# Peptides against a protein of PDB entry 5EG6, part 23

Target 1, 151 residues: chain A of PDB entry 5EG6
Amino acid sequence: RLRSQTVSTRYLHVEGGNFHASSQQWGAFYIHLLDDDESEGEEFTVRDGYIHYGQTVKLVCSVTGMALPRLIIRKVDKQTALLDADDPVSQLHKCAFYLKDTERMYLCLSQERIIQFQATPCPKEQNKEMINDGASWTIISTDKAEYTFYE

## One batch from the design tools (peptide; aimed at target 1 H32)

Design b1_p19_3_s4 (made by RFdiffusion4, then SolubleMPNN; from b1_p19_3, 6 letters changed)
Fold by OpenDDE base, seed 2:
Structure b1_p19_3_s4 (fold): chain B 151 residues (1-151), chain A 19 residues (1-19)
Amino acid sequence: as target 1 above (151 residues)
Amino acid sequence: SQVVVLSESYEVVSSLYSK
């Protein structure tokens, strides 16, 4: 998606007990690394280590404690999510959040709402699936001391 | 765990060209 410099950036935020997208406010979220076999639930075990693409993560609002379902963080190449990338997550690189155990559903920004967007398979590239612009995110760490994610 | 901010991603295209 092409944007002019006058268009405000929207951020993931929690308000009124719901996740939404805001140009005025941003949420600070814990990103927790989980085991690949971790089950869905409010209670979960956090793993230590650098977060890599393809791994399972939990996003938890630092203020409200509200959490999204288990996500697989995937590398983005233009408008495609890479299914086999496994290098360390970079704050400077776009990423997508696949909702684990769904049919290609991704965390997506639509206007001021947070929705699920179903990606379509890439017919010629088995390691890619096509996402829309709203499903592509940029991660900004509040900790400037680290450029890679580690717990 | 690290605390992160998630923003929408976008591409800024510059068409500036001079010769």
Scores: peptide ipSAE 0.469, ipTM 0.790, DockQ to the pose 0.032
OpenDDE base, seeds 1, 3, 4, 5: peptide ipSAE 0.434, 0.421, 0.449, 0.417; ipTM 0.767, 0.765, 0.773, 0.767; seed 3 fails the geometry check

Design b1_p19_4 (made by RFdiffusion4)
Pose (drawn by RFdiffusion4):
Structure b1_p19_4 (pose): chain A 148 residues (1-2, 6-151), chain P 19 residues (1-19)
Amino acid sequence: RLTVSTRYLHVEGGNFHASSQQWGAFYIHLLDDDESEGEEFTVRDGYIHYGQTVKLVCSVTGMALPRLIIRKVDKQTALLDADDPVSQLHKCAFYLKDTERMYLCLSQERIIQFQATPCPKEQNKEMINDGASWTIISTDKAEYTFYE
Amino acid sequence: STVTVLSSSYETVSSLYSH
């Protein structure tokens, strides 16, 4: 959110995009700290905590973003030292692991990476673009099937 | 004419627990 500005992470046309019309449901998988990037990867059980490495995989298309470190957001900053459990409707930032402070970010409908601004005296914090703050919520679905 | 219910289900699609 930038209420009219609301956009959702979604996959269509073979790309991740920030949609104003549809939302995707993504599996969030915990990865070990030392797992490497690839089309094949190992996931682990447990509750998701800030500072942990995760993979987001589209439940519809199966496509995934690169490894991300989920980080807690306070106003406009990513808190790198935060390690408590990720909770419903928390604001989060996703740091693309092994990059120079690049975060998952939207630019209108486009999904891009955007570099964070290091903080002056508070070096456990990084300033992030408004499009790099994401609200997380668990999802569910009901299905009913009939025929005449 | 008769309407036959084939199936009904409910599930969690995503959570904050990793499987």

Design b1_p19_4_s1 (made by RFdiffusion4, then SolubleMPNN; from b1_p19_4, 7 letters changed)
Fold by OpenDDE base, seed 2:
Structure b1_p19_4_s1 (fold): chain B 151 residues (1-151), chain A 19 residues (1-19)
Amino acid sequence: as target 1 above (151 residues)
Amino acid sequence: MEIVVLSESYEVVSSLYSK
């Protein structure tokens, strides 16, 4: 009898018309900055500028054009999402994707599925919400990804 | 900007049996 432990990373990916988390393939997505008052829809107006935490974004698959609902990108500190962070998004920092206009629902990895996970309010810190590991993500540019994976 | 969205690394535990 053998027991083994491995550390794995999954990638947000679109396959067969659905979002999923692949251990083998990564998807390329455009992250678009939206106005805070932008309504949900397939058509949206993109703003120019560096993306900051707390802002509304759209993730669109570069291959299929499939998009997730409007998200608020939030900074992550360990197991908590910060609600008031507003500095520029860094590729070196963890982030969480809050589904806009929901009750603390975050984009979350569950095995190979992409689900919504409800964060728990932090009792001692109103500016934080507790998330699970599956709701923490890292963003890297495609050029950096290609360099890392294909060189 | 075009990006890749990565999950954090997590531990996977597997057990193998010998018959």
Scores: peptide ipSAE 0.342, ipTM 0.727, DockQ to the pose 0.018
OpenDDE base, seeds 1, 3, 4, 5: peptide ipSAE 0.341, 0.281, 0.327, 0.337; ipTM 0.804, 0.740, 0.718, 0.723

Design b1_p19_4_s2 (made by RFdiffusion4, then SolubleMPNN; from b1_p19_4, 7 letters changed)
Fold by OpenDDE base, seed 4:
Structure b1_p19_4_s2 (fold): chain B 151 residues (1-151), chain A 19 residues (1-19)
Amino acid sequence: as target 1 above (151 residues)
Amino acid sequence: SVTVVLSESYSVVSSLYSK
């Protein structure tokens, strides 16, 4: 547990069988890579390596085993999600989690709740979708989280 | 490495912490 509470920063967390955004606790998640054609389900093959933007992933809580639906991790440029970025995912960069097979729905923070936010197309940039700040996330190692937040 | 590596655990932090 975090020894110092953070007011402005929230963390994806699972409690009581639900995903929420906590200012007091952070969840540890394993990120599993899925094939692009892999269907939604509880069973998937664990892969090694690293993730690239545009790939399909599963976020699985290390404590509860609960998982979000299949997500496509996308690179964020300012307030837009990039649809065609394919470079390696960096912990230093903002990212967005597109809910696969939805109409531009992204994982979004709204106070303590995790919701879906519908991005809007960028009229002048077909490779981008406009998201809000709540749909922008940062992935950091748990080692870093523990060290940084006094776990 | 700053790259997200599979089989490692991560926290997912709001954009307020994001660079």
Scores: peptide ipSAE 0.489, ipTM 0.842, DockQ to the pose 0.036
OpenDDE base, seeds 1, 2, 3, 5: peptide ipSAE 0.170, 0.224, 0.118, 0.131; ipTM 0.764, 0.751, 0.691, 0.707; seed 2 fails the geometry check

Design b1_p19_4_s3 (made by RFdiffusion4, then SolubleMPNN; from b1_p19_4, 8 letters changed)
Fold by OpenDDE base, seed 2:
Structure b1_p19_4_s3 (fold): chain B 151 residues (1-151), chain A 19 residues (1-19)
Amino acid sequence: as target 1 above (151 residues)
Amino acid sequence: SELVVLSESYSVTSSLYSK
């Protein structure tokens, strides 16, 4: 007979002033839409409108106010990030966060750490980059600032 | 701005078990 097992899910979280990955806790983050020309900094101007793939965003922890650098949200197809997708971001669908102005660096889960993973160019398709599993994220809307799971 | 949770993509492992 066939047995299926779901691997424990990790979440982006802020603790002790640092971003980390947790299977016990999850953080709630504001996702802010920025102009493409917005510079990096603690202060930024937020744009109105639906977020589309290819746009620049800021992720800010709702509890601590800690923020990640500017990111470009990209659509994910299996294990590839699409570079030219521009449709509205879909909740519960896979996405990737490219660190803006880097050489194909993506926000990535590694054990309990949040790291940068360098994507590999797709030789046959110029509009795609190959990413690992840890660089593929799911976005879930929430009304809770923070939550801890208990068995 | 929208409040969101970021999780890793779900992965499912399967194995064959006899009996």
Scores: peptide ipSAE 0.467, ipTM 0.789, DockQ to the pose 0.020
OpenDDE base, seeds 1, 3, 4, 5: peptide ipSAE 0.440, 0.413, 0.449, 0.432; ipTM 0.776, 0.788, 0.779, 0.802; seed 3 fails the geometry check

Design b1_p19_4_s4 (made by RFdiffusion4, then SolubleMPNN; from b1_p19_4, 5 letters changed)
Fold by OpenDDE base, seed 1:
Structure b1_p19_4_s4 (fold): chain B 151 residues (1-151), chain A 19 residues (1-19)
Amino acid sequence: as target 1 above (151 residues)
Amino acid sequence: SEVVVLSESYEEVSSLYSK
C-alpha cells in the first residue's frame, strides 16, 4: 500500500447538548468580548470592540445558546501559546483558548471530543506555554465559512 | 461576531496497491 499524509479538519459543534468536534458539520458561534473582571455565569455583559489576544471571551452557540466557560484567547506561535500577546486577533492566525482560572488548561480537540489539555510551562521562556496541535484553533467568520465549507 | 471554530490535524492515508 501507498502511504501519504493529508489534512483533516474538524469543527467545533454542539450536538445532543454537548460540545464535540465534527468533521461533517460546523457550528456557528458568537464570540463575545467580556471584561477581564467578568464573573463566570450564563449572564454576562458584552463589550464592544475588536478582540485582542489576552482578552476574555465567551463562545456561545448561535443555535442552542450553549456556551463554553470564559476563555482567554491567546496567540499561537508554532506549538506555544503566547501569554503576553495583545494585538488584534486575526482570522488568519492560529489561536488557543485558555480556560480562565485554571492551571494552564486549554480547549483541545481529541478525535471527536472536546477536552481540556494542560499546557506545559516553557522552561526557557516565561511568556510561553507549550500546547499540542489539538489546542491550536482557527477562527473564521461565518460568511467566509459558508463560502468555503459545506455542511 | 459569528464565527466558526475549527482545528486541523494531519493523518496518514493508505492507498490500495495494484500491480
Scores: peptide ipSAE 0.378, ipTM 0.750, DockQ to the pose 0.018
OpenDDE base, seeds 2, 3, 4, 5: peptide ipSAE 0.515, 0.348, 0.337, 0.409; ipTM 0.812, 0.798, 0.792, 0.768; seeds 2, 5 fail the geometry check

Design b1_p19_5 (made by RFdiffusion4)
Pose (drawn by RFdiffusion4):
Structure b1_p19_5 (pose): chain A 148 residues (1-2, 6-151), chain P 19 residues (1-19)
Amino acid sequence: RLTVSTRYLHVEGGNFHASSQQWGAFYIHLLDDDESEGEEFTVRDGYIHYGQTVKLVCSVTGMALPRLIIRKVDKQTALLDADDPVSQLHKCAFYLKDTERMYLCLSQERIIQFQATPCPKEQNKEMINDGASWTIISTDKAEYTFYE
Amino acid sequence: FELLSASYETVSSLYSEAP
C-alpha cells in the first residue's frame, strides 16, 4: 500500500507482477542459511522468523523468486537484526540474498529489485523504497463442485 | 443437481512444511 494504491504480488504471463486486480497465493518455504540458489533447493519445516532465508513459490504456476531474507519493517526501514516470528498482517521486506542491498520492490505493476539506503548511525537498519514494504497474511480456500 | 465434492484447505501459512 502506497487504499486506492493497493497492489498484490501475482504471477501472470510468465512474470511476477504487482496486480491491482488479482492476488496470488505463495508457498513460503524456509531454507537453511547455507543453501544455494537454483531451480532445485531443499526446504525445511518450522515457523518463519525474520532474518531467515525463504523461497516464495506460486501455488498456481510453480514459479519462484530468488532466495530472499524476510526482514521486519519499521515505518520505512528494514530491521536487519530482528529475529522474532513472522506474524499475520506484519509489514515485511524481502532482501534478495547475495545482492548489494537489493530488495523486492514494485514500480506500479512491475516487480523489480531496488537498492536500500544504509542508515547513518544505526547500521542494523536500511532505508527502503515505499514499494519494497509488503504485508504478509496466510491464505485459504474453499472449493465446491457440482454438475447437473 | 448432484454434489460431486466439497473441500477446504489452507493454501499458505507462516509455518513451513517440506513436501

Design b1_p19_5_s1 (made by RFdiffusion4, then SolubleMPNN; from b1_p19_5, 7 letters changed)
Fold by OpenDDE base, seed 2:
Structure b1_p19_5_s1 (fold): chain B 151 residues (1-151), chain A 19 residues (1-19)
Amino acid sequence: as target 1 above (151 residues)
Amino acid sequence: MVLLSYSYEVTSSLYSKRP
């Protein structure tokens, strides 16, 4: 079994026109629900409703308006992403962001960089694929556009 | 642990709202 790398606490942030992972700064993001057939682009139609695992979403920085490519939000169980979960996404529960239309690529933190990490299939569990800890996100709510904190 | 700050009202589940 592939072991995931343990990563220190970091936050998704936008600085200088780039997405990165910061230990001291974090931005607030909108998670917009899209139709499954929504095309990639700067403009997209946002749908109202509770977000469920398996649905297509856009992450948009509340400050800069910059967005990541279309993602499928997936439930995480330990070190695996679940491919067939469809229940509502719970706040504070771990999730993963699959890059839509890729070969098992997930949004991942590597040091200060945001990269794509290729998940490994689970041989005995077709409904799961293995991700590293950098690809396991915890969503927390905030009413602030951006936070800066000190250790 | 990696954290994503979600800019919406505090709910038990994530809710998408049209701008």
Scores: peptide ipSAE 0.400, ipTM 0.863, DockQ to the pose 0.184
OpenDDE base, seeds 1, 3, 4, 5: peptide ipSAE 0.384, 0.365, 0.354, 0.348; ipTM 0.851, 0.832, 0.820, 0.819

Design b1_p19_5_s2 (made by RFdiffusion4, then SolubleMPNN; from b1_p19_5, 7 letters changed)
Fold by OpenDDE base, seed 5:
Formats: sequence, C-alpha cells, structure tokens
Structure b1_p19_5_s2 (fold): chain B 151 residues (1-151), chain A 19 residues (1-19)
Amino acid sequence: as target 1 above (151 residues)
Amino acid sequence: MVVLSESYEVVSSLYSKTP
C-alpha cells in the first residue's frame, strides 16, 4: 500500500549528507558526461560535449560535492523509458535516470525520499520499460545565483 | 548547472564541460 501524497512540485536536494525530495528547496547539480566504460568511484573523468540519451552521466551537488551513482539518461515516452533513443537531450521531453549496471532500477521520487524504482519490461515492445510518475524527471538549466522557482 | 523536478516542465538541452 502507498501513502497518500500531496500533489506538489518536488525537487532533488541534498541535506544532511543525503539526497532527498523537497517542495521548498532545490539543489543545483553539475551534470557530467562520462565515457561508457568509466568505472564507478568518487573520482571520474569528465567528457566535453552535448549529452545524448543513452549516455552515462554523473550528477554532483554544487554545494556539497555529493554525487549519485553513474546514471544513464533515457528518453521518456508517456509512461515508458526508451532504451534505444540516442538523440541529444532536447526541450519538451521528460527523462529518466537508469542506475547503471542494475536490473531496470531508476532514480525515483517518493514523497520526501529518493529511491530506486524497478521498471517493468514491456513484453510487446522490447525497446521500452514501464516507469512510474516519480521516475520521470524534468531538467532545467540554471544559474544557482539567479534562478528561482515559483509555485 | 541543472535542477531536477518531477513537474511537467520543459527539459533544456544539456552540455557537459570539464571543470
């Protein structure tokens, strides 16, 4: 059973050494492009270039330096993540963050928590995986010093 | 830098830059 959740905009944030979801605070993150063969670790080599769906990225908090594990950014179509999309990350599309080297685990917002959500395979569409709403993200480019969200 | 949210907003194009 799931608890009732207030319908509101939630943001990825770092507090107390942990990633969490907040309706009042938002974190500013560096998004770093990695090589596909880059290993997991605190130290990593960043590549220059436009980020495409299907590529490996690191999200690093600009304040604390805390990072999530390696993620593959994937294009979202309705309630599904596309496994074979490789075009540049574009406007007017949501995205999902697959945790690299997992069994269909995606970065997911659940109330105040950031969790892993296991996507369900699409039997008739092998290039798609079913995700929930909490695993569908919007990315906004911003300058931390100047950007403000409005409810 | 980027902000992540669950809201239905426009996703911007992203560019990675070596620090």
Scores: peptide ipSAE 0.296, ipTM 0.775, DockQ to the pose 0.189
OpenDDE base, seeds 1, 2, 3, 4: peptide ipSAE 0.100, 0.131, 0.128, 0.105; ipTM 0.690, 0.701, 0.692, 0.694; seeds 1, 2, 4 fail the geometry check

Design b1_p19_5_s3 (made by RFdiffusion4, then SolubleMPNN; from b1_p19_5, 9 letters changed)
Fold by OpenDDE base, seed 3:
Structure b1_p19_5_s3 (fold): chain B 151 residues (1-151), chain A 19 residues (1-19)
Amino acid sequence: as target 1 above (151 residues)
Amino acid sequence: MVVLSESYSVTSSLYSKKP
């Protein structure tokens, strides 16, 4: 016997000095565009311009200053990340964050944890690789540092 | 600044600005 289950919305958040997923709180992050040849580090040079898929970005928590490693923002089509998309990032569409210089590792939400998820290659479609739902993100612009709500 | 979530959607592009 199947039962209906409600899936709660989860957000990227920083608490206790680490990244986690929360259904009650969302963090605001700066998304900085970097040069493709920018090295990994705490200090980096930010570029001006509209962010496109395939470009390198840094996510920095506006409250704590905690940053993730360099990421490549990729367009998502259904359950796949597109490797060759280069159009401007649309907040309407889901995106994925590839951890730069890894073997297909993506920023992934798993319950209350933020983990790395290894995408599976698509043998018949070399420009795509399979990701899970937790690796698909929606970006929303905000001017607020943090928001907490009750469910 | 941006919020990362699973479900919300808006219709605009992202712009990176130098601090």
Scores: peptide ipSAE 0.125, ipTM 0.701, DockQ to the pose 0.172
OpenDDE base, seeds 1, 2, 4, 5: peptide ipSAE 0.193, 0.125, 0.125, 0.115; ipTM 0.738, 0.698, 0.690, 0.686; seed 1 fails the geometry check

Design b1_p19_5_s4 (made by RFdiffusion4, then SolubleMPNN; from b1_p19_5, 6 letters changed)
Fold by OpenDDE base, seed 4:
Structure b1_p19_5_s4 (fold): chain B 151 residues (1-151), chain A 19 residues (1-19)
Amino acid sequence: as target 1 above (151 residues)
Amino acid sequence: MVVLSESYEQVSSLYSRAP
């Protein structure tokens, strides 16, 4: 058990050809840095370097090769996604995955499903968007492709 | 990389590697 794991915590996982949220199994994903002008497609050019908030990334399942659409990784402050943060992504911080070229849609878990959740603008803080806890993710480095956790 | 929702872990920075 991970020290930060709770009974309510769920993990991004690929099963049966679909992305889902598992309370027991987690999948390992490659995170690929893309150019900001990279188009959506099955083929893409991966860049070297430390990933910064605001950059475009692709999440690819290490086992199946299945990929999510292009995402912009954003810094999270409490229950808000920051739109202008550009510092290096730290695994100690929560992050959000904005689906690129959408109307504030973020990668979110809802029970066992992975969905798109529309963030709400912050009226008094234009550099922030309100997200829910299901859209807040923590990234942990691992060498394992898949693993099962037991409570 | 493992993505965990509603979790917290203190670890190092992310690095992208080109094939």
Scores: peptide ipSAE 0.338, ipTM 0.702, DockQ to the pose 0.172
OpenDDE base, seeds 1, 2, 3, 5: peptide ipSAE 0.325, 0.231, 0.327, 0.329; ipTM 0.747, 0.713, 0.704, 0.749; seed 1 fails the geometry check

Design b1_p19_6 (made by RFdiffusion4)
Pose (drawn by RFdiffusion4):
Structure b1_p19_6 (pose): chain A 148 residues (1-2, 6-151), chain P 19 residues (1-19)
Amino acid sequence: RLTVSTRYLHVEGGNFHASSQQWGAFYIHLLDDDESEGEEFTVRDGYIHYGQTVKLVCSVTGMALPRLIIRKVDKQTALLDADDPVSQLHKCAFYLKDTERMYLCLSQERIIQFQATPCPKEQNKEMINDGASWTIISTDKAEYTFYE
Amino acid sequence: PTLKSGDIPWHHHAKWFHK
């Protein structure tokens, strides 16, 4: 959110995009700190905590973003030292692991990476673009099937 | 300084295995 500005992470046309009309449901998988990037990877059970490495995989298309470090957001900053459980409707940032402070970010409908600004005296914090702050919530679905 | 931005990569055929 930048209420009219609300966009959702979604996959269509073979790309991740920030949609104003549809939202995707993504599996969030915990990865070990030393797992490497690839089309094949190992996932781990447990509750998701800030600072941990995760893979987001589209439940519809199966496509996935690169490894991300989920981080807590305070106003406009990513808190790199935060390690408490990720909770419903928390604001989060996704750092693309092994990059120069590049975060998952929207530019209107586009999903891009955007570099964070290091903070002056508080070096456990990085300033992030408004499009790099994402609210997380668990999802569910009901399905009914009939024929005449 | 000017900050950096660009396209984000992703995987079309992601496969995972449980530990």

Design b1_p19_6_s1 (made by RFdiffusion4, then SolubleMPNN; from b1_p19_6, 12 letters changed)
Fold by OpenDDE base, seed 2:
Structure b1_p19_6_s1 (fold): chain B 151 residues (1-151), chain A 19 residues (1-19)
Amino acid sequence: as target 1 above (151 residues)
Amino acid sequence: MKLKSGELPYYSNAKSKKA
C-alpha cells in the first residue's frame, strides 16, 4: 500500500513588519550581490553581475525595505547543500541560503515562520551538508512586489 | 535563466507532508 503524501508550497513574505512564509501570499525580494568581505549592516555596497553559488547576497523586501542578514547562496542536490559549487545560479533550480558566519545555519520554513535550521555535516562527503525540505528554496522571477493567490 | 544581481524574484518552498 502506498502512503499518501501531499506537497505544501509556501512563499517568502513580509507581513506586519516580520518575515514569514505564506501558502497564498508572496513578496518580491531584491537579491543583491555583495563582496565576500562586505560587513553586516543596514547599508551595503552592491555588485553587478550574475550571481554564482558560494557568493554573498542580501535579500531586501521590495515593499518595506526590510532585509535579511548576509547570506551565502548554495546549490542544492536533493536534501544536501553543496559547499563548493560556484556555477551561475539559475532560476527555478533549488537553492539554500546559508546565514553567513554561523555554524551551518540555513534560512528555513517552519510552519509559517522563517527560522534558522542547523545543517548536519555529511560524514562521507566533505563538500555537502544535509538540509531539510524547509531550507530548500526555488527562486522565481516576477514583475510584482506582492501577490496573493485566489482559488 | 541565470540570476543577476538586482533582480526582483519571489522565493518558494515546497515541503512534502504525510497526509
Scores: peptide ipSAE 0.457, ipTM 0.809, DockQ to the pose 0.025
OpenDDE base, seeds 1, 3, 4, 5: peptide ipSAE 0.438, 0.413, 0.281, 0.363; ipTM 0.797, 0.782, 0.716, 0.749

Design b1_p19_6_s2 (made by RFdiffusion4, then SolubleMPNN; from b1_p19_6, 13 letters changed)
Fold by OpenDDE base, seed 1:
Structure b1_p19_6_s2 (fold): chain B 151 residues (1-151), chain A 19 residues (1-19)
Amino acid sequence: as target 1 above (151 residues)
Amino acid sequence: MELLSGELPYYKNAKFKKA
């Protein structure tokens, strides 16, 4: 069963042509589901359906249209990203955004900057990678938060 | 709430907060 998570006051935001964190402004994004074999680019084919952990997504700023590279959304367990989780993405759970086709690079907040953080393999758990707190994110709706619990 | 491709189930925009 999924547990609710607390959130910080810093949000992913686009300003001045850059992704950064803002404590004053909220960033609104479209999250697009892609095929696993979708190539990188500004233009991409969007799939329909619920987004599950392990799937490839694109985050696109709703205002500017600025997009991050292709990401794999992964479930977070404590301070680890799960490599094999495939259940539907829940707003109740933290997630991590793996930059696709990188060596364990994750979308990370460092001070006011959005950077890449390289995760460390878990010695005893091959299905997990160790991430820092800055690489854990919580997704919420722009209007109101509705939650679905999974047992 | 499950996330849908391109948009949230009932809202188009998603906000990403640092956990």
Scores: peptide ipSAE 0.033, ipTM 0.569, DockQ to the pose 0.035
OpenDDE base, seeds 2, 3, 4, 5: peptide ipSAE 0.023, 0.022, 0.024, 0.139; ipTM 0.543, 0.591, 0.598, 0.687; seed 5 fails the geometry check

Design b1_p19_6_s3 (made by RFdiffusion4, then SolubleMPNN; from b1_p19_6, 13 letters changed)
Fold by OpenDDE base, seed 5:
Order: sequence, then structure tokens, then C-alpha cells
Structure b1_p19_6_s3 (fold): chain B 151 residues (1-151), chain A 19 residues (1-19)
Amino acid sequence: as target 1 above (151 residues)
Amino acid sequence: MKLLSGELPFYKNAKFKKA
């Protein structure tokens, strides 16, 4: 019997027409801010401005143009997604991507695949949902960004 | 650090356990 444990960095990547996880390659993705009332479709209207938690976003591969369904970007506190946070998104915090109009489905890394993970409600905290580690993401901007601290 | 709509890389630190 062999037991092993390893810590690895995995990147969101598009290959072969599918989203997957890669240990070696990462692509640049456009994270587009959408209006809260924007509908799903091949074409969508992009809004200007700083992205805040709770807003609707679209992830699009800059190379292939492949896109995920509309997502709501949410702030993460340990192993929970915060449902009512609305401060600006920052590299100082991890985030989760809720698939809009689903029953608590989040973008999740499982092994080398990107899947949907259903969060569990917090019984005594209605403003939180329990997510697994795979549903927590770190974002690094490829653009010049204003560095600031938030409470 | 504020994030604007635009190009971003996304990554996850994952811990794997094999039995």
C-alpha cells in the first residue's frame, strides 16, 4: 500500500474545447463585468468599472474564446462563501465563482478537471455557504492594478 | 489591489492525497 500527499498549484486552462486544470500551463482569461440583468448568450454587454463581490462576471479564454456560464464572484472566508459581501475584489482575498441561477453550484477543481460543486447551507449563518477547498480560487491580474487595502 | 474587468490568470493551490 502506498500513501502519498502532495501540494500542487493548478491553473484554469482551456484545451481541446474544454476547461480543465493544468499544473504547467495557464491561459489569460478575460473576466468581464456584466450587468446583473444580463442574460446568457454568445454575445453579451461588458460593463466598465471595478469588480465587486456579488457582481455578475463572464470568464472568457483570451485565446480560444471559450466561456463559462455567467458567474457571481463571491468573497471567501476560510471554507465559506460569503453571500452578502460587496466590497471590491482584491488579490488580498480568495474568491469563489457561483454559477448564476443554480442551486448553490460553484466552480471547482477536482483532480485535473473543472466541475461544479454544490455548497452546503450554513444552518446558523444565512449569509454563508460551506464550500470545499477546490472551490476557492486565487486571482492574479495581468493588468496594471491599483494596490490598496480594504478592511 | 483592485481588480478591473480585463485579463486575469486563475489558479488554485490543491492538496492531493493518494492511498
Scores: peptide ipSAE 0.034, ipTM 0.540, DockQ to the pose 0.024
OpenDDE base, seeds 1, 2, 3, 4: peptide ipSAE 0.031, 0.022, 0.034, 0.027; ipTM 0.552, 0.562, 0.512, 0.553; seed 3 fails the geometry check

Design b1_p19_6_s4 (made by RFdiffusion4, then SolubleMPNN; from b1_p19_6, 11 letters changed)
Fold by OpenDDE base, seed 1:
Structure b1_p19_6_s4 (fold): chain B 151 residues (1-151), chain A 19 residues (1-19)
Amino acid sequence: as target 1 above (151 residues)
Amino acid sequence: MKLKSGDLPFYRNAKSKKA
């Protein structure tokens, strides 16, 4: 029999100028759609519209204004990130955040820290990359987050 | 619910841990 496993839930948060994950504290982050050609920088032009998988986004802390590097939001299927999905992103659906212009690096939870996790290529499926559970995120509205916290 | 540019969500991660 496989060992019993538990699930720990964490929320993306900012403390002391660093991104981390907390079970008790969470930060709200603006998700901004960028042009695919947008360069990295503190200043960026935001596009309007519904966000689709494969598009470039910026996550910005609503309190501090601190931002992560440019990310590509990707659809998650089980423990794989889909590279060619382009449908609209739905809240409460699992997604992965690929760090743009890296070698398969994804935002990942490790203990209470946010790190970069290198996905493994799928040799037989070029449109997929293997990620771990820590690299899978669920985007939830403020109302849903509050509801979950008070359960 | 579709995600829109400018939304202000929270980001949740559920990771399996060996008991």
Scores: peptide ipSAE 0.498, ipTM 0.827, DockQ to the pose 0.026
OpenDDE base, seeds 2, 3, 4, 5: peptide ipSAE 0.036, 0.033, 0.024, 0.030; ipTM 0.550, 0.536, 0.539, 0.547

Design b1_p19_7 (made by RFdiffusion4; failed a check: the pose's geometry)
Pose (drawn by RFdiffusion4):
Structure b1_p19_7 (pose): chain A 148 residues (1-2, 6-151), chain P 19 residues (1-19)
Amino acid sequence: RLTVSTRYLHVEGGNFHASSQQWGAFYIHLLDDDESEGEEFTVRDGYIHYGQTVKLVCSVTGMALPRLIIRKVDKQTALLDADDPVSQLHKCAFYLKDTERMYLCLSQERIIQFQATPCPKEQNKEMINDGASWTIISTDKAEYTFYE
Amino acid sequence: SFEVLSNSYTKENTYMLFN
């Protein structure tokens, strides 16, 4: 959110995009700190904490973003030292692991990576673009099937 | 008439993300 500005992470046409019309449900999988990038990867059980490495996988298309470090957001900054459990409707940032401070970011409908600004005296913090702050919430679905 | 084939509810390890 930048209420009219609200966009959702979604996958269509073979790309991740920030949609104003539809939202995708993504599996969020914990990965070990030393797991490497690839189409094949190992996931682990447990509750998601800030600072941990995760994979987001579209439940519909199966496509996934690169490994991400989920980080807590305070106003406009990513807190790199935060390690408490990720909770419902928390603001989060996703650092693309092994990049020069590149975060998952939207530019209108486009999903891009955007470099964070290091903070002056507080070096456990990085300033992030407004499009790099994401609110997370668990999802569910009900299905009913009938025929005449 | 209508025949009910299934009725179900599912909650998985899935999340919605928005900005």

Design b1_p19_7_s1 (made by RFdiffusion4, then SolubleMPNN; from b1_p19_7, 13 letters changed; failed a check: the pose's geometry)
Amino acid sequence: PVVILSESYERDRLYGLYT

Design b1_p19_7_s2 (made by RFdiffusion4, then SolubleMPNN; from b1_p19_7, 13 letters changed; failed a check: the pose's geometry)
Amino acid sequence: SVVILSESYESSRLFGLYT

Design b1_p19_7_s3 (made by RFdiffusion4, then SolubleMPNN; from b1_p19_7, 10 letters changed; failed a check: the pose's geometry)
Amino acid sequence: SVVILSESYEKKNLYGLYT

Design b1_p19_7_s4 (made by RFdiffusion4, then SolubleMPNN; from b1_p19_7, 11 letters changed; failed a check: the pose's geometry)
Amino acid sequence: SIVILSESYERKRLYGLFT

